# Peptides against a protein of PDB entry 6NYY, part 12

Target 1, 212 residues: chain A of PDB entry 6NYY
Amino acid sequence: KHFEQAIERVIGGLEKKTQVLQPEEKKTVAYHEAGHAVAGWYLEHADPLLKVSIIPRGKGLGYAQYLPKEQYLYTKEQLLDRMCMTLGGRVSEEIFFGRITTGAQDDLRKVTQSAYAQIVQFGMNEKVGQISFDLPRQGDMVLEKPYSEATARLIDDEVRILINDAYKRTVALLTEKKADVEKVALLLLEKEVLDKNDMVELLGPRPFAEKS
Target 2, 212 residues: chain A of PDB entry 6NYY as posed
Amino acid sequence: KHFEQAIERVIGGLEKKTQVLQPEEKKTVAYHQAGHAVAGWYLEHADPLLKVSIIPRGKGLGYAQYLPKEQYLYTKEQLLDRMCMTLGGRVSEEIFFGRITTGAQDDLRKVTQSAYAQIVQFGMNEKVGQISFDLPRQGDMVLEKPYSEATARLIDDEVRILINDAYKRTVALLTEKKADVEKVALLLLEKEVLDKNDMVELLGPRPFAEKS

## One batch from the design tools (peptide; aimed at target 1 H32 H36)

Design b1_p12_2_s2 (made by RFdiffusion4, then SolubleMPNN; from b1_p12_2, 5 letters changed)
Fold by OpenDDE base, seed 2:
Structure b1_p12_2_s2 (fold): chain B 212 residues (1-212), chain A 12 residues (1-12)
Amino acid sequence: as target 1 above (212 residues)
Amino acid sequence: FKIYSSTIAPPP
């Protein structure tokens, strides 16, 4: 308990016990986090879920915590599943509420960054090809792009395609697992925090063996 | 441990 709380403080910031969300916002957060949790549960290359919480911490209203694999090399498939997991919250909101919120802004930032990195740093897009350019860091003078405006447009288009494909994949998954998302969301609204064991009890064992 | 996703409140 104390050790887990210490880790949570380091990762998520201080628990904001005084931050009371309106019931509808709390519901939105629950379904959002349930989307992440369920996506991560049923995506082969997603990291194992450790904890999902709808207790606000720092700037977060809820979070899903995963145990990252210590790996240095990532496949395109792994990166796609990570994108899908990251989109799980937004997709859940769309499926259950027919509307989207600002809650996914950090998720979308991460997905956007990942998509650009895949295309322009890792050479993982066939149309753009086997190229690798440094992405401008925040605050760096935007040096002239080492490629043409046509290439820039192609990159932007392929980024959108990649994100949309990940989004569609996530929609398909969470639509198939809609009942599971709802179960997780409802249990989150009851318990506020779920661990891996709660998820196993609720959904059954994760269908993918955890790489030890 | 890494938090991969969080619902974030909009900036004030």
Scores: peptide ipSAE 0.252, ipTM 0.837, DockQ to the pose 0.476
OpenDDE base, seeds 1, 3, 4, 5: peptide ipSAE 0.234, 0.225, 0.238, 0.218; ipTM 0.829, 0.826, 0.832, 0.824

Design b1_p12_2_s3 (made by RFdiffusion4, then SolubleMPNN; from b1_p12_2, 6 letters changed)
Fold by OpenDDE base, seed 5:
Structure b1_p12_2_s3 (fold): chain B 212 residues (1-212), chain A 12 residues (1-12)
Amino acid sequence: as target 1 above (212 residues)
Amino acid sequence: FKISSSRIAPPP
């Protein structure tokens, strides 16, 4: 308990007990976080879920916490599943509400960054090829791109394709697991915080062995 | 122990 609370404070900041969400916003947060949790549960290369919460902390309205593996090398498949897990919140909102919110902004930023890195830093796209360019950091002078405008357009197109493929994969997954997303969301609305044991009780054991 | 988190955040 004390150790978990310490970790939560380090990662999420202080619990904002004073931030009262409207019931509809709280519902949106619950389904958003349920989308992340369920996507992470059923994606082989996603990190194991530790905790999911709809209690606002710091700048977050809710969060899902995962135990990442200590690894230095990531496969394309691992990066894709991580993208899908990150899109799980947005996809859940779309599936259950028929609308999307600004809540996924940080998720979309992470997905966008990952997609560009895969294509222009890791050489993981066949059309763009085995290239590696440093992405301009925020505040770096826009140095001339080390590639042509045609290559820039190709990169932009392939980034969009990669993100859309991850999105479609996430839609397919969470549509298949729609009842599980709803179960998690409803239980979140009741308990506000779920751990791995709650998820196992609700969904059954995660279908992928925790690779120690 | 590196914990990763996803967050739903209000717009800045």
Scores: peptide ipSAE 0.199, ipTM 0.825, DockQ to the pose 0.569
OpenDDE base, seeds 1, 2, 3, 4: peptide ipSAE 0.076, 0.141, 0.130, 0.188; ipTM 0.794, 0.811, 0.808, 0.832; seeds 1, 2 fail the geometry check

Design b1_p12_2_s4 (made by RFdiffusion4, then SolubleMPNN; from b1_p12_2, 6 letters changed)
Fold by OpenDDE base, seed 4:
Structure b1_p12_2_s4 (fold): chain B 212 residues (1-212), chain A 12 residues (1-12)
Amino acid sequence: as target 1 above (212 residues)
Amino acid sequence: FKISSSTIAPPP
């Protein structure tokens, strides 16, 4: 408890108890976070869910907390599942509301960064090939790209394909698990915070063995 | 612990 709260404060910031969301916005946040939670539950290579909350912290209106795997090497499949989990909020909004919000901005940033890294740093795209370029860091002068404009276009196209594939995979998953997303969202609206035990009670045990 | 902060309020 105290340790978790300390971690939450360090990572999520202080709870903004004064930030009152409109009921519709709170509902959107609940379904968004439920999308992340359920995607993380049913994706093999997702990190195990520890907590999901719709209590605003810092700039976040909600969050999901995961136990990171102590791993230094990531497979393409692992990175895809992490992208899908990260898209879970946006996808949930689409499935349940038929509209998308600005709430997924950070998620989309993370997905975009991951997709570019996979293609241009990790050599994980067949069309771009076994290449590795440093991505411009935030604040680096736009150095000339070490590749042609044609390669730049190819990279951009393959990034979109990868993100769209992750998106479609997430849509398929959360559509299949739509009732589970609903259960989690409704319980979030009631309790504002769910832990792993709440998720087990709602969804059953996570179908993947936790790597001890 | 990785907290994925989701649903960020747009900057004002």
Scores: peptide ipSAE 0.229, ipTM 0.835, DockQ to the pose 0.488
OpenDDE base, seeds 1, 2, 3, 5: peptide ipSAE 0.224, 0.190, 0.211, 0.215; ipTM 0.833, 0.824, 0.828, 0.830

Design b1_p12_3 (made by RFdiffusion4)
Pose (drawn by RFdiffusion4):
Structure b1_p12_3 (pose): chain A 212 residues (1-212), chain P 12 residues (1-12)
Amino acid sequence: as target 2 above (212 residues)
Amino acid sequence: SSLLPSTSGPSA
């Protein structure tokens, strides 16, 4: 047990128990984190989940703890299911509320950087072609693009097509599973954390083979 | 080296 609190502390950050939220904020954060939980539960190539919390941990209001699959060859489908898990947060607080918040900002930075990487860096696109470029990092102040402007216009169009296909795939997921999202978040308001075991108590066994 | 970010971490 003392080891599992260390794995979580290094990955997650400091865990602020006293930084309370308003009752209308905890209702939002729970629906946000249940989106990450349920979409990560029903997708095939998404990571196996360890723990979902609504307690503020570091630069965040909620916290999700995943077990990333050690694999060296991501396919096209294995990266969509990672994107459809990340976008699940905004989708759940949009189905239930209609209002969208600024809490999904770091969820969208990961979607954006995983879309440029498929198109620009890997060869995962038809319109741009099988062309690889050295994509700048965050600490790399980019001087000029290694390609034209019409190509940059071609890239940012395809990123919009890619994320809005990941968005629609997840809206079609958390409406079919709308009631299961509500089951998860109502326990998150009661019990501020959920292990894997009490998600099996809610949702039954996960319907995919998972190696632990 | 790829720029694929991890999925685990705080949010909201």

Design b1_p12_3_s1 (made by RFdiffusion4, then SolubleMPNN; from b1_p12_3, 4 letters changed)
Fold by OpenDDE base, seed 4:
Structure b1_p12_3_s1 (fold): chain B 212 residues (1-212), chain A 12 residues (1-12)
Amino acid sequence: as target 1 above (212 residues)
Amino acid sequence: ESLLPDTSGPFY
């Protein structure tokens, strides 16, 4: 308990108990977080869910906490499933509300960064090839790209393809699991915080063995 | 086994 709270504080910052979300915003957050939680539950290479919360922390309106594996090497499949999990919130909002909110901005940033890294750092795209370029850090003036404008366009196109593929995969998954997303969202609206045991009670055991 | 929740968990 105290250790988990300390970790949660390090991750999410201090709970802003004073930030009262409007009921519609709270509902949006619940379905958003449920999308992440359910995507992570049913994606083989996603990290196991530890906790999901709709209690605002810092700048976040909700969060899902996962048990990261100490993993130094990631496969393309693992990175895809992580992208899908990260898109789970946006996709849930689309499925349930037919609208897009600003809530997914940080998720889209993460997905975009991952997609670029896969293509230009890890050489995981066949069209771009086995290349590795350093991505400009935030604040670096990109004076000269180490590749042509044609290659830049190709990279941009392949990034969009990869993100769209991850998005479609997530849409397919959460559409199949729509009832599970709703169950999680409704329980979040009731309890505000769910743990792994709540998820097991609600959805059954995670279909993938936790690699201990 | 450091149960350090990676802060890199998807903050949604």
Scores: peptide ipSAE 0.023, ipTM 0.622, DockQ to the pose 0.220
OpenDDE base, seeds 1, 2, 3, 5: peptide ipSAE 0.023, 0.022, 0.021, 0.021; ipTM 0.665, 0.672, 0.658, 0.659; seeds 1, 2 fail the geometry check

Design b1_p12_3_s2 (made by RFdiffusion4, then SolubleMPNN; from b1_p12_3 with S1E S11F A12Y)
Fold by OpenDDE base, seed 1:
Structure b1_p12_3_s2 (fold): chain B 212 residues (1-212), chain A 12 residues (1-12)
Amino acid sequence: as target 1 above (212 residues)
Amino acid sequence: ESLLPSTSGPFY
């Protein structure tokens, strides 16, 4: 308990118990977080869900906590499933509300960073090829890009393609699992916090063997 | 432990 709370505080910040969301915003957050949770449940290479919450913490209005696999190497397939899980909130909003919100800003940042890293750091794109260069860090003088404007355009195009592919994959998954997303969202609206056991009760056992 | 997705609040 104390250790979990400490981790939650470090990762999510302090619960903003005083921040009351409007009912419609709370509903949006619930479906957003449910999208993440369900995507993570049905994607093989997603991290196992530990907790999902619609209680605001720090700068977040809701969050899902996962148990990361202790791994140092990631495959392209693993990175794709992580991207899909990260897009789960945005996709859920689109499926259920027919509109998108600013709630996905951090998710889109993470997806964008991952896509660029795959293409320009990890050499995982066939068109761009086996190249690796450092992405500009915040505060570094944007040194001249070690590639041409044509290569810059190619990178931008391939990033868009990769993100769109991840998005389409997530749309397909959450459309198939739409009823499961709704079950999770509705239960979130009742309990505000769900754990792995709640997810098992709602969805059944995760279809992927947890590496103990 | 990574909090992967959070619904982002408005940046004030």
Scores: peptide ipSAE 0.207, ipTM 0.818, DockQ to the pose 0.134
OpenDDE base, seeds 2, 3, 4, 5: peptide ipSAE 0.237, 0.224, 0.256, 0.100; ipTM 0.832, 0.818, 0.844, 0.776; seeds 2, 3, 4 fail the geometry check

Design b1_p12_3_s3 (made by RFdiffusion4, then SolubleMPNN; from b1_p12_3 with S6D S11F A12Y)
Fold by OpenDDE base, seed 2:
Structure b1_p12_3_s3 (fold): chain B 212 residues (1-212), chain A 12 residues (1-12)
Amino acid sequence: as target 1 above (212 residues)
Amino acid sequence: SSLLPDTSGPFY
C-alpha cells in the first residue's frame, strides 16, 4: 500500500480526488486507458501492465502503469511495440467513438519523439541509413542540421511512415481485441482502478512470459 | 491533458 502509493505519486502525481470528470469524458478516458492496457497485454515486447486507472492524477486524466524493465538496449521490435502501446489510447478512441480527442497529445508527442530517435539517433531506418544525430533539446539553438534539406525531408517522410505503420498495427490489434478493450473499459468505469489480477480475470493470462 | 502510459525507456 504505502509503496504503491509512493510509486503512484512519482508516476501520476497526487490524486486529484476533487477533479470530477464529466460522464462522457470519464467514458473517453476509460476507453483510452483500456486501449493502452489491452495493447500492452497482447504486444510481446510491451512492458507488463501493473495498473490502469481513470482517477485523475497530476496532469493526467488516467494512466496505465507498467513494470519498468531494467533495460538499457532496445530492439527495433521492442520500440515498435512500445509505440503501438502508446498509440493504444488514440486508436481505442477512434475505434469506439469515431473521433479523436486532445487526450492523446502527449502520446503522440512520445511516439513522434520515439520515431525521430529511431531514425536519426539509432540508425534503425534503412533509407536514412546508419546515422546518429543529437536531436535539439527544447530551448537549444537549432544549429545548422548536419544534413541536407533533402535528408531532412527523407527523415520526416520516414518518421511518418514509421508512425503510420505503428498506428496500423495498433488498429489491427485493437480491432481484433475490440471486445477485450470494451471489457476493460467497462470495468474501469466501475472500479476506476484495475490491477494485473483484474486483467487476468478479464482477459486470461498474458500470452507472453514476463521477462524476469 | 494526456492519458499517457507510464513506461520506462529512452522515449518515456
Scores: peptide ipSAE 0.026, ipTM 0.689, DockQ to the pose 0.113
OpenDDE base, seeds 1, 3, 4, 5: peptide ipSAE 0.025, 0.019, 0.024, 0.023; ipTM 0.679, 0.638, 0.659, 0.666

Design b1_p12_3_s4 (made by RFdiffusion4, then SolubleMPNN; from b1_p12_3, 4 letters changed)
Fold by OpenDDE base, seed 3:
Structure b1_p12_3_s4 (fold): chain B 212 residues (1-212), chain A 12 residues (1-12)
Amino acid sequence: as target 1 above (212 residues)
Amino acid sequence: MSLLPDTSGPFY
């Protein structure tokens, strides 16, 4: 109990007891978080879900907590599944509401950063090739790019392709699992917080053995 | 809205 509350405070910040979401906003958050949770459940290389919550905390309206694996090396497949999990909230909003909200801004930022890093730092794109450039840090003036404007355009195009592929993969997955997203979202609206056991009761055991 | 905890992963 005390340890769990401490982790919740570190991850989410303090409960905003005064931030009462409108019922429609709370519904949007529930389906958004359910999208992340279900995507993570059915993606082999996604981190295991520990907790999902729609209780507003700190800067967030909801959150999904995962157990990260201690990994120093990531495959292209692992990075793709992580991108798909990160897109799960946006995709859920699209599938259930036919509209997008500002709620996915941080997710899109993370996905964009991941895509650029894969292409320009990790050399994971065949068209761009085996290059590695430092991405500008927030606040660094990019004086001169170490590559041509033609290469810059190629990078931008390949980033869009990678993000779109991750998006399409997530759409396919959450469309197949639409009923599971609904179950999780509805139970979130009832309980506000779900753990791994709640997810097992709803969806069955996670299809992928937790590699200990 | 931070929907994923800052996992120590490269992109989270």
Scores: peptide ipSAE 0.022, ipTM 0.659, DockQ to the pose 0.115
OpenDDE base, seeds 1, 2, 4, 5: peptide ipSAE 0.022, 0.027, 0.021, 0.024; ipTM 0.648, 0.676, 0.630, 0.663; seeds 2, 4, 5 fail the geometry check

Design b1_p12_4 (made by RFdiffusion4)
Pose (drawn by RFdiffusion4):
Structure b1_p12_4 (pose): chain A 212 residues (1-212), chain P 12 residues (1-12)
Amino acid sequence: as target 2 above (212 residues)
Amino acid sequence: SPNLPDFSSAFF
């Protein structure tokens, strides 16, 4: 047990128990984190889940703890299911509320960076072609693009097509599973954390083979 | 090295 609190502390950050939220804020954060939980539960190639919390941890209001699969060859489908998990947060607080918040900012930096990487860096696109470029990092102040402007126009169009296909795929997921999202978040308001076991108590066994 | 984000965790 003392080891599992260390794995979480290094990955997650400091866990602020006293930084309370308003009752209308905890209701939002729970529906946001349930989106990450339920979409990560029903998708095949998404990571196995360890723990979902609504307690503020570091630069965040909620926290999700995943077990990333050690694999060296990501396919096209294995990267879409990681995007559809990340976008699940905005989708759940949009189905239930209609209002979208600024809490999904870091969820959208990961979607954006995992879309340029498929198109520009890997060869996961038809319109751009099988061309690889050295994509700049965050600490790399980009001087000029290694390709034209009409190509940059072609890239940013395809990123919009890619994320809005990931968005629609997740809206079609958390409406079919709309009642299961509500089951999860109502326990998150009661019990501020959920292990894997009490998600099996809610949702039954996960319907995919998972290696632990 | 590929420029992929980390998917080990998620925040609000």

Design b1_p12_4_s1 (made by RFdiffusion4, then SolubleMPNN; from b1_p12_4, 5 letters changed)
Fold by OpenDDE base, seed 3:
Structure b1_p12_4_s1 (fold): chain B 212 residues (1-212), chain A 12 residues (1-12)
Amino acid sequence: as target 1 above (212 residues)
Amino acid sequence: EPVLPDFSSSTY
């Protein structure tokens, strides 16, 4: 209990009991978080869901927490599934409401950063090739790019393709699992917080063996 | 060192 509360405060900030969301906004948050939860559940290389909440906190209206594996090496497939899971909230909003909100900003930032890293740091794109450049950090002097403007355009195009492919994969998955997303969202609206056991009760066991 | 985003949590 005390340890879980400490982690929740680090991730989400302090609980804002006085912050009452409008029912429509709370519904949007529930379906967004359900999208993350279900995408992570059915993607092999996604980290297992630990907790999902729609209780407003200092840092957000909802959050999802996962149990990452201790690993130093990531495959292209692992990074793709993580991108898909991260897009799960935005995709759920699109599927259920036919509209998107500003709430996915942090998710899109993470997806964008991961896509650029895959292409320009890890050499994971065939068209760009086996290259590795440091991405400018916030506050670093923009050093001259070690590549041409043609390469810059190619990188930008391939980043867009990679993100769009991850988005399409997530749309396909959450469309197939649409009823499961709705079940999770409805249960979130009732309980406000779900854990792994709630997900197992609702959806059955995760189809991928947990590495013990 | 390449810094990947933290995928262990998300906030809305």
Scores: peptide ipSAE 0.353, ipTM 0.880, DockQ to the pose 0.780
OpenDDE base, seeds 1, 2, 4, 5: peptide ipSAE 0.021, 0.343, 0.340, 0.340; ipTM 0.635, 0.879, 0.878, 0.880

Design b1_p12_4_s2 (made by RFdiffusion4, then SolubleMPNN; from b1_p12_4, 6 letters changed)
Fold by OpenDDE base, seed 3:
Structure b1_p12_4_s2 (fold): chain B 212 residues (1-212), chain A 12 residues (1-12)
Amino acid sequence: as target 1 above (212 residues)
Amino acid sequence: EPVLPDFSHSTY
């Protein structure tokens, strides 16, 4: 209990008991978080959900927490499924509301960063090829890119393609699992917090064997 | 080392 509360405080910040969300906003948060939870549940290389909450906290209106494996090496497939899981909230908003919110900003930042890293650091794109460049860190002078403007355009195009492919994959998944997203969202609106056991009760066991 | 984004949690 005390340890879990400490983790929640680190991840979400302090509970904002005085922050009253409008029912429609709380609904949007619930469906957003349900999108993450369900995407992570049905993607083989996504990390398993540990906890999801729609209790407003200092760092956000909701959060999802996963239990990543200690890995130093990531495959292209693993990175794609993580991108899809990260897009799950935005995709859920699109599927259920036909509109998107600003809430996915951090998710999109992570997806963008991952996509660029895959293409320009890990050489995971066939068109760009087996290249590795340091991404400009915040505060580094944009030194002349070690590649041509044509290569820059190619990188930008392939990043967009990769993100769009992840998005489409997530749309397909959450459309197939739309009823499960609804179930999770409704249960979140009731309980405000779900754990892995709630997900197993609601959706059945995760279809991928937990590598013990 | 390339800093992969933290996928251990998301916040809305």
Scores: peptide ipSAE 0.390, ipTM 0.880, DockQ to the pose 0.773
OpenDDE base, seeds 1, 2, 4, 5: peptide ipSAE 0.383, 0.380, 0.371, 0.369; ipTM 0.878, 0.879, 0.877, 0.877

Design b1_p12_4_s3 (made by RFdiffusion4, then SolubleMPNN; from b1_p12_4, 6 letters changed)
Fold by OpenDDE base, seed 1:
Structure b1_p12_4_s3 (fold): chain B 212 residues (1-212), chain A 12 residues (1-12)
Amino acid sequence: as target 1 above (212 residues)
Amino acid sequence: PPVLPDFSYSTY
């Protein structure tokens, strides 16, 4: 309990019990988080959901927490499924509301950073090829890119393609599992916090064996 | 380790 609370404070900040969301905003948060939860549940290479909450905190209106495996090596497939899971909130909003909100900003940032890293650091794109460049870190003077403007355009195009492919994959998944997203969202609106056990009770066991 | 975003959590 104390350890979980410490992690929650790091992730979400302090609980804002006095923050009253409008019912429609709370509904949006619930469906957003349900999208993350369900995407992570049905993607083989996504990390399993540990906890999901729609209780407003200092850093956000909701959060999903996963059990990361201590991995030093990631496959292209793992990175794709993580991108899809991260897009799950945005996709859920689109499916259920036909509108998107600013709430997915941090998710899109992570997806964007991952996509660029895959293409320009890990050589995971066939068109760009087996190249590896250091991405400018926050605070580093943007040194001149070690590649041409034409290569920069190619990278940008392939990043967009990769993200769009991940988005489409997530749309297909959450459309198939739309009823499950609804179930999770409704239960979130009731309980405000769900754990892995709640997900098992609601959806059944995760279809992928927990690699211990 | 690769410098990747932290996917262990999502915030709204």
Scores: peptide ipSAE 0.440, ipTM 0.885, DockQ to the pose 0.742
OpenDDE base, seeds 2, 3, 4, 5: peptide ipSAE 0.439, 0.437, 0.427, 0.429; ipTM 0.885, 0.885, 0.882, 0.884

Design b1_p12_4_s4 (made by RFdiffusion4, then SolubleMPNN; from b1_p12_4, 6 letters changed)
Fold by OpenDDE base, seed 3:
Structure b1_p12_4_s4 (fold): chain B 212 residues (1-212), chain A 12 residues (1-12)
Amino acid sequence: as target 1 above (212 residues)
Amino acid sequence: EPVLPDFSYSTY
């Protein structure tokens, strides 16, 4: 209990009991978080959901927490599924509301960063090839790029393709699992916090063996 | 070292 509360405080900040969301906003948060939860549940290389909450906190209106494996090496497939999971909230909003909100900003930042890293640091794109460049850190003056403008355009195009592919994959998944997203969202609106056990009760066991 | 984003949590 104390340990969980400490983690929640680090991730979400302090609980804002006085922050009353409008019912429509609360619904949006619930479906957004349900999208993350369900995407992570059904993607093999995504980390399993540990906890999801729609209790407003200092850092956000909702959060999802996962249990990552200790690993130093990531495959292209793992990175893709992580991108898909991260897009799950945005995709859920699109599927259920036909509109998108600003709430996915941090998710999109992570997806963008991951996509660029895959292409320009890890050489994971066939068109760009087996290259590795340092990405400018936040605050570094981007001096001269070690590649041509044509290569820059190619990188930008392939980043968009990769993100769009992840997005489409997530749309396909959450469309297939639309009823599960709704179940999770509705239960979130009732309980405000779900754990792995709630997800198992609601959706059944995660279809991937826990790699011990 | 390439800094991958932290995928261990998301916030709305």
Scores: peptide ipSAE 0.435, ipTM 0.888, DockQ to the pose 0.795
OpenDDE base, seeds 1, 2, 4, 5: peptide ipSAE 0.434, 0.431, 0.422, 0.421; ipTM 0.888, 0.888, 0.887, 0.886

Design b1_p12_5 (made by RFdiffusion4)
Pose (drawn by RFdiffusion4):
Formats: C-alpha cells, structure tokens, sequence
Structure b1_p12_5 (pose): chain A 212 residues (1-212), chain P 12 residues (1-12)
C-alpha cells in the first residue's frame, strides 16, 4: 500500500485535501472526471484505469490515475481511443450541463499535440501525405515552418477534421452510456476517490481483456 | 503519448 501511494505521488503531484470547492463546483468536477472514467472504461485501446479522484491534486481540481500500456507501436486506432478518452471530460459536462468550462484546457493541449503528431510528424493522414517533419517542442521557439503556407493551411484543416471526429465519437459514446456516467459521479461526490474495485462494483467487469 | 494522469484545470 505504501508503494501505491508513492507511484501516485510522483505521477500526480501534491494532494490538497483542504482546498475545498463549492457545491456547484464539485458537481462539475465530478461530471468531468466521470467522463474520463467511463470513456476510458468502455473503449478498447484506452489505458486500464487505477483510480479516479475529485480531490484537488496539483494544478488540477480532479485527478485520474491510469496504467499506460507499455507498447512501442501505436496504431491509428490506438491513438484515437486515447483522444476519445481525453475529450471525454468536456463531453460529459456538456451533456449534463450544457455549459462548458475552462477546466478542459489541459485536456485540449494533449488532443492538439496528439493531432499534429499524427499528421505532421507521423504519416497518419491522406491529404498531407506520407511526409514527416520535425515538429517543434514546447521549449523550442519555432523560427519558421519547414514547409509552405498552403501546407500549413492543409494541416490545420485536417487537425480540425481529426478532433471533431474524435469529439463526435465520444458524444456518441457518453449518450449511449449516459446513465453510467451519472452512477460514477454520484459516488464521487460521496466517496471522493474510486478504486478499480468499486468501479467493477458499479459497471461490472470491463468488457475487454486487460493484462495487469 | 502515454497517459499517466488527467486533471481538470482550475478557473483563472
């Protein structure tokens, strides 16, 4: 047990128990984190989940703990299911509320950087073609693009087609599984954390083979 | 690409 609290501390950050939220804020954060939980539960190539919490941990209001699959070859489908898991947070607080918050900002930086990487860096696109470029990092102040402007116009169009196909795939997921999202978040308001075992108590066994 | 955690950002 003392080891599992260390794995979580290094990955997650400091865990602020006293930084309380308003009752209308905890209701939002729970619906946000249930979106990450349920969409990560029903997708095939998404990571196996360890723990979902609504307690503030580091630069965040909620926290989700995943077990990333050690694999060296990501396919096209294995990257869409990681995107459809990340976008699941905004989708759940949009189905239930209608209002969208600024809490999905770091969820959208991962979707954006995992779209440019498919199109620009890998060869996962038809319109741009099988062309690889050295994509700048965050600490790399980009001087000029290694391609034209009409190509940059072609890239940012395809990123918008890619994320809005990941968005629609997840809206079609958390409406079919709308009641299961509500089951999860109502326990998150009661018990501020959920292990894997009490998600099996809610949702049954996960319907995919998972190696642990 | 590996996802170890996901968080909700606080309001500004």
Amino acid sequence: as target 2 above (212 residues)
Amino acid sequence: FPIYSLKMAPPP

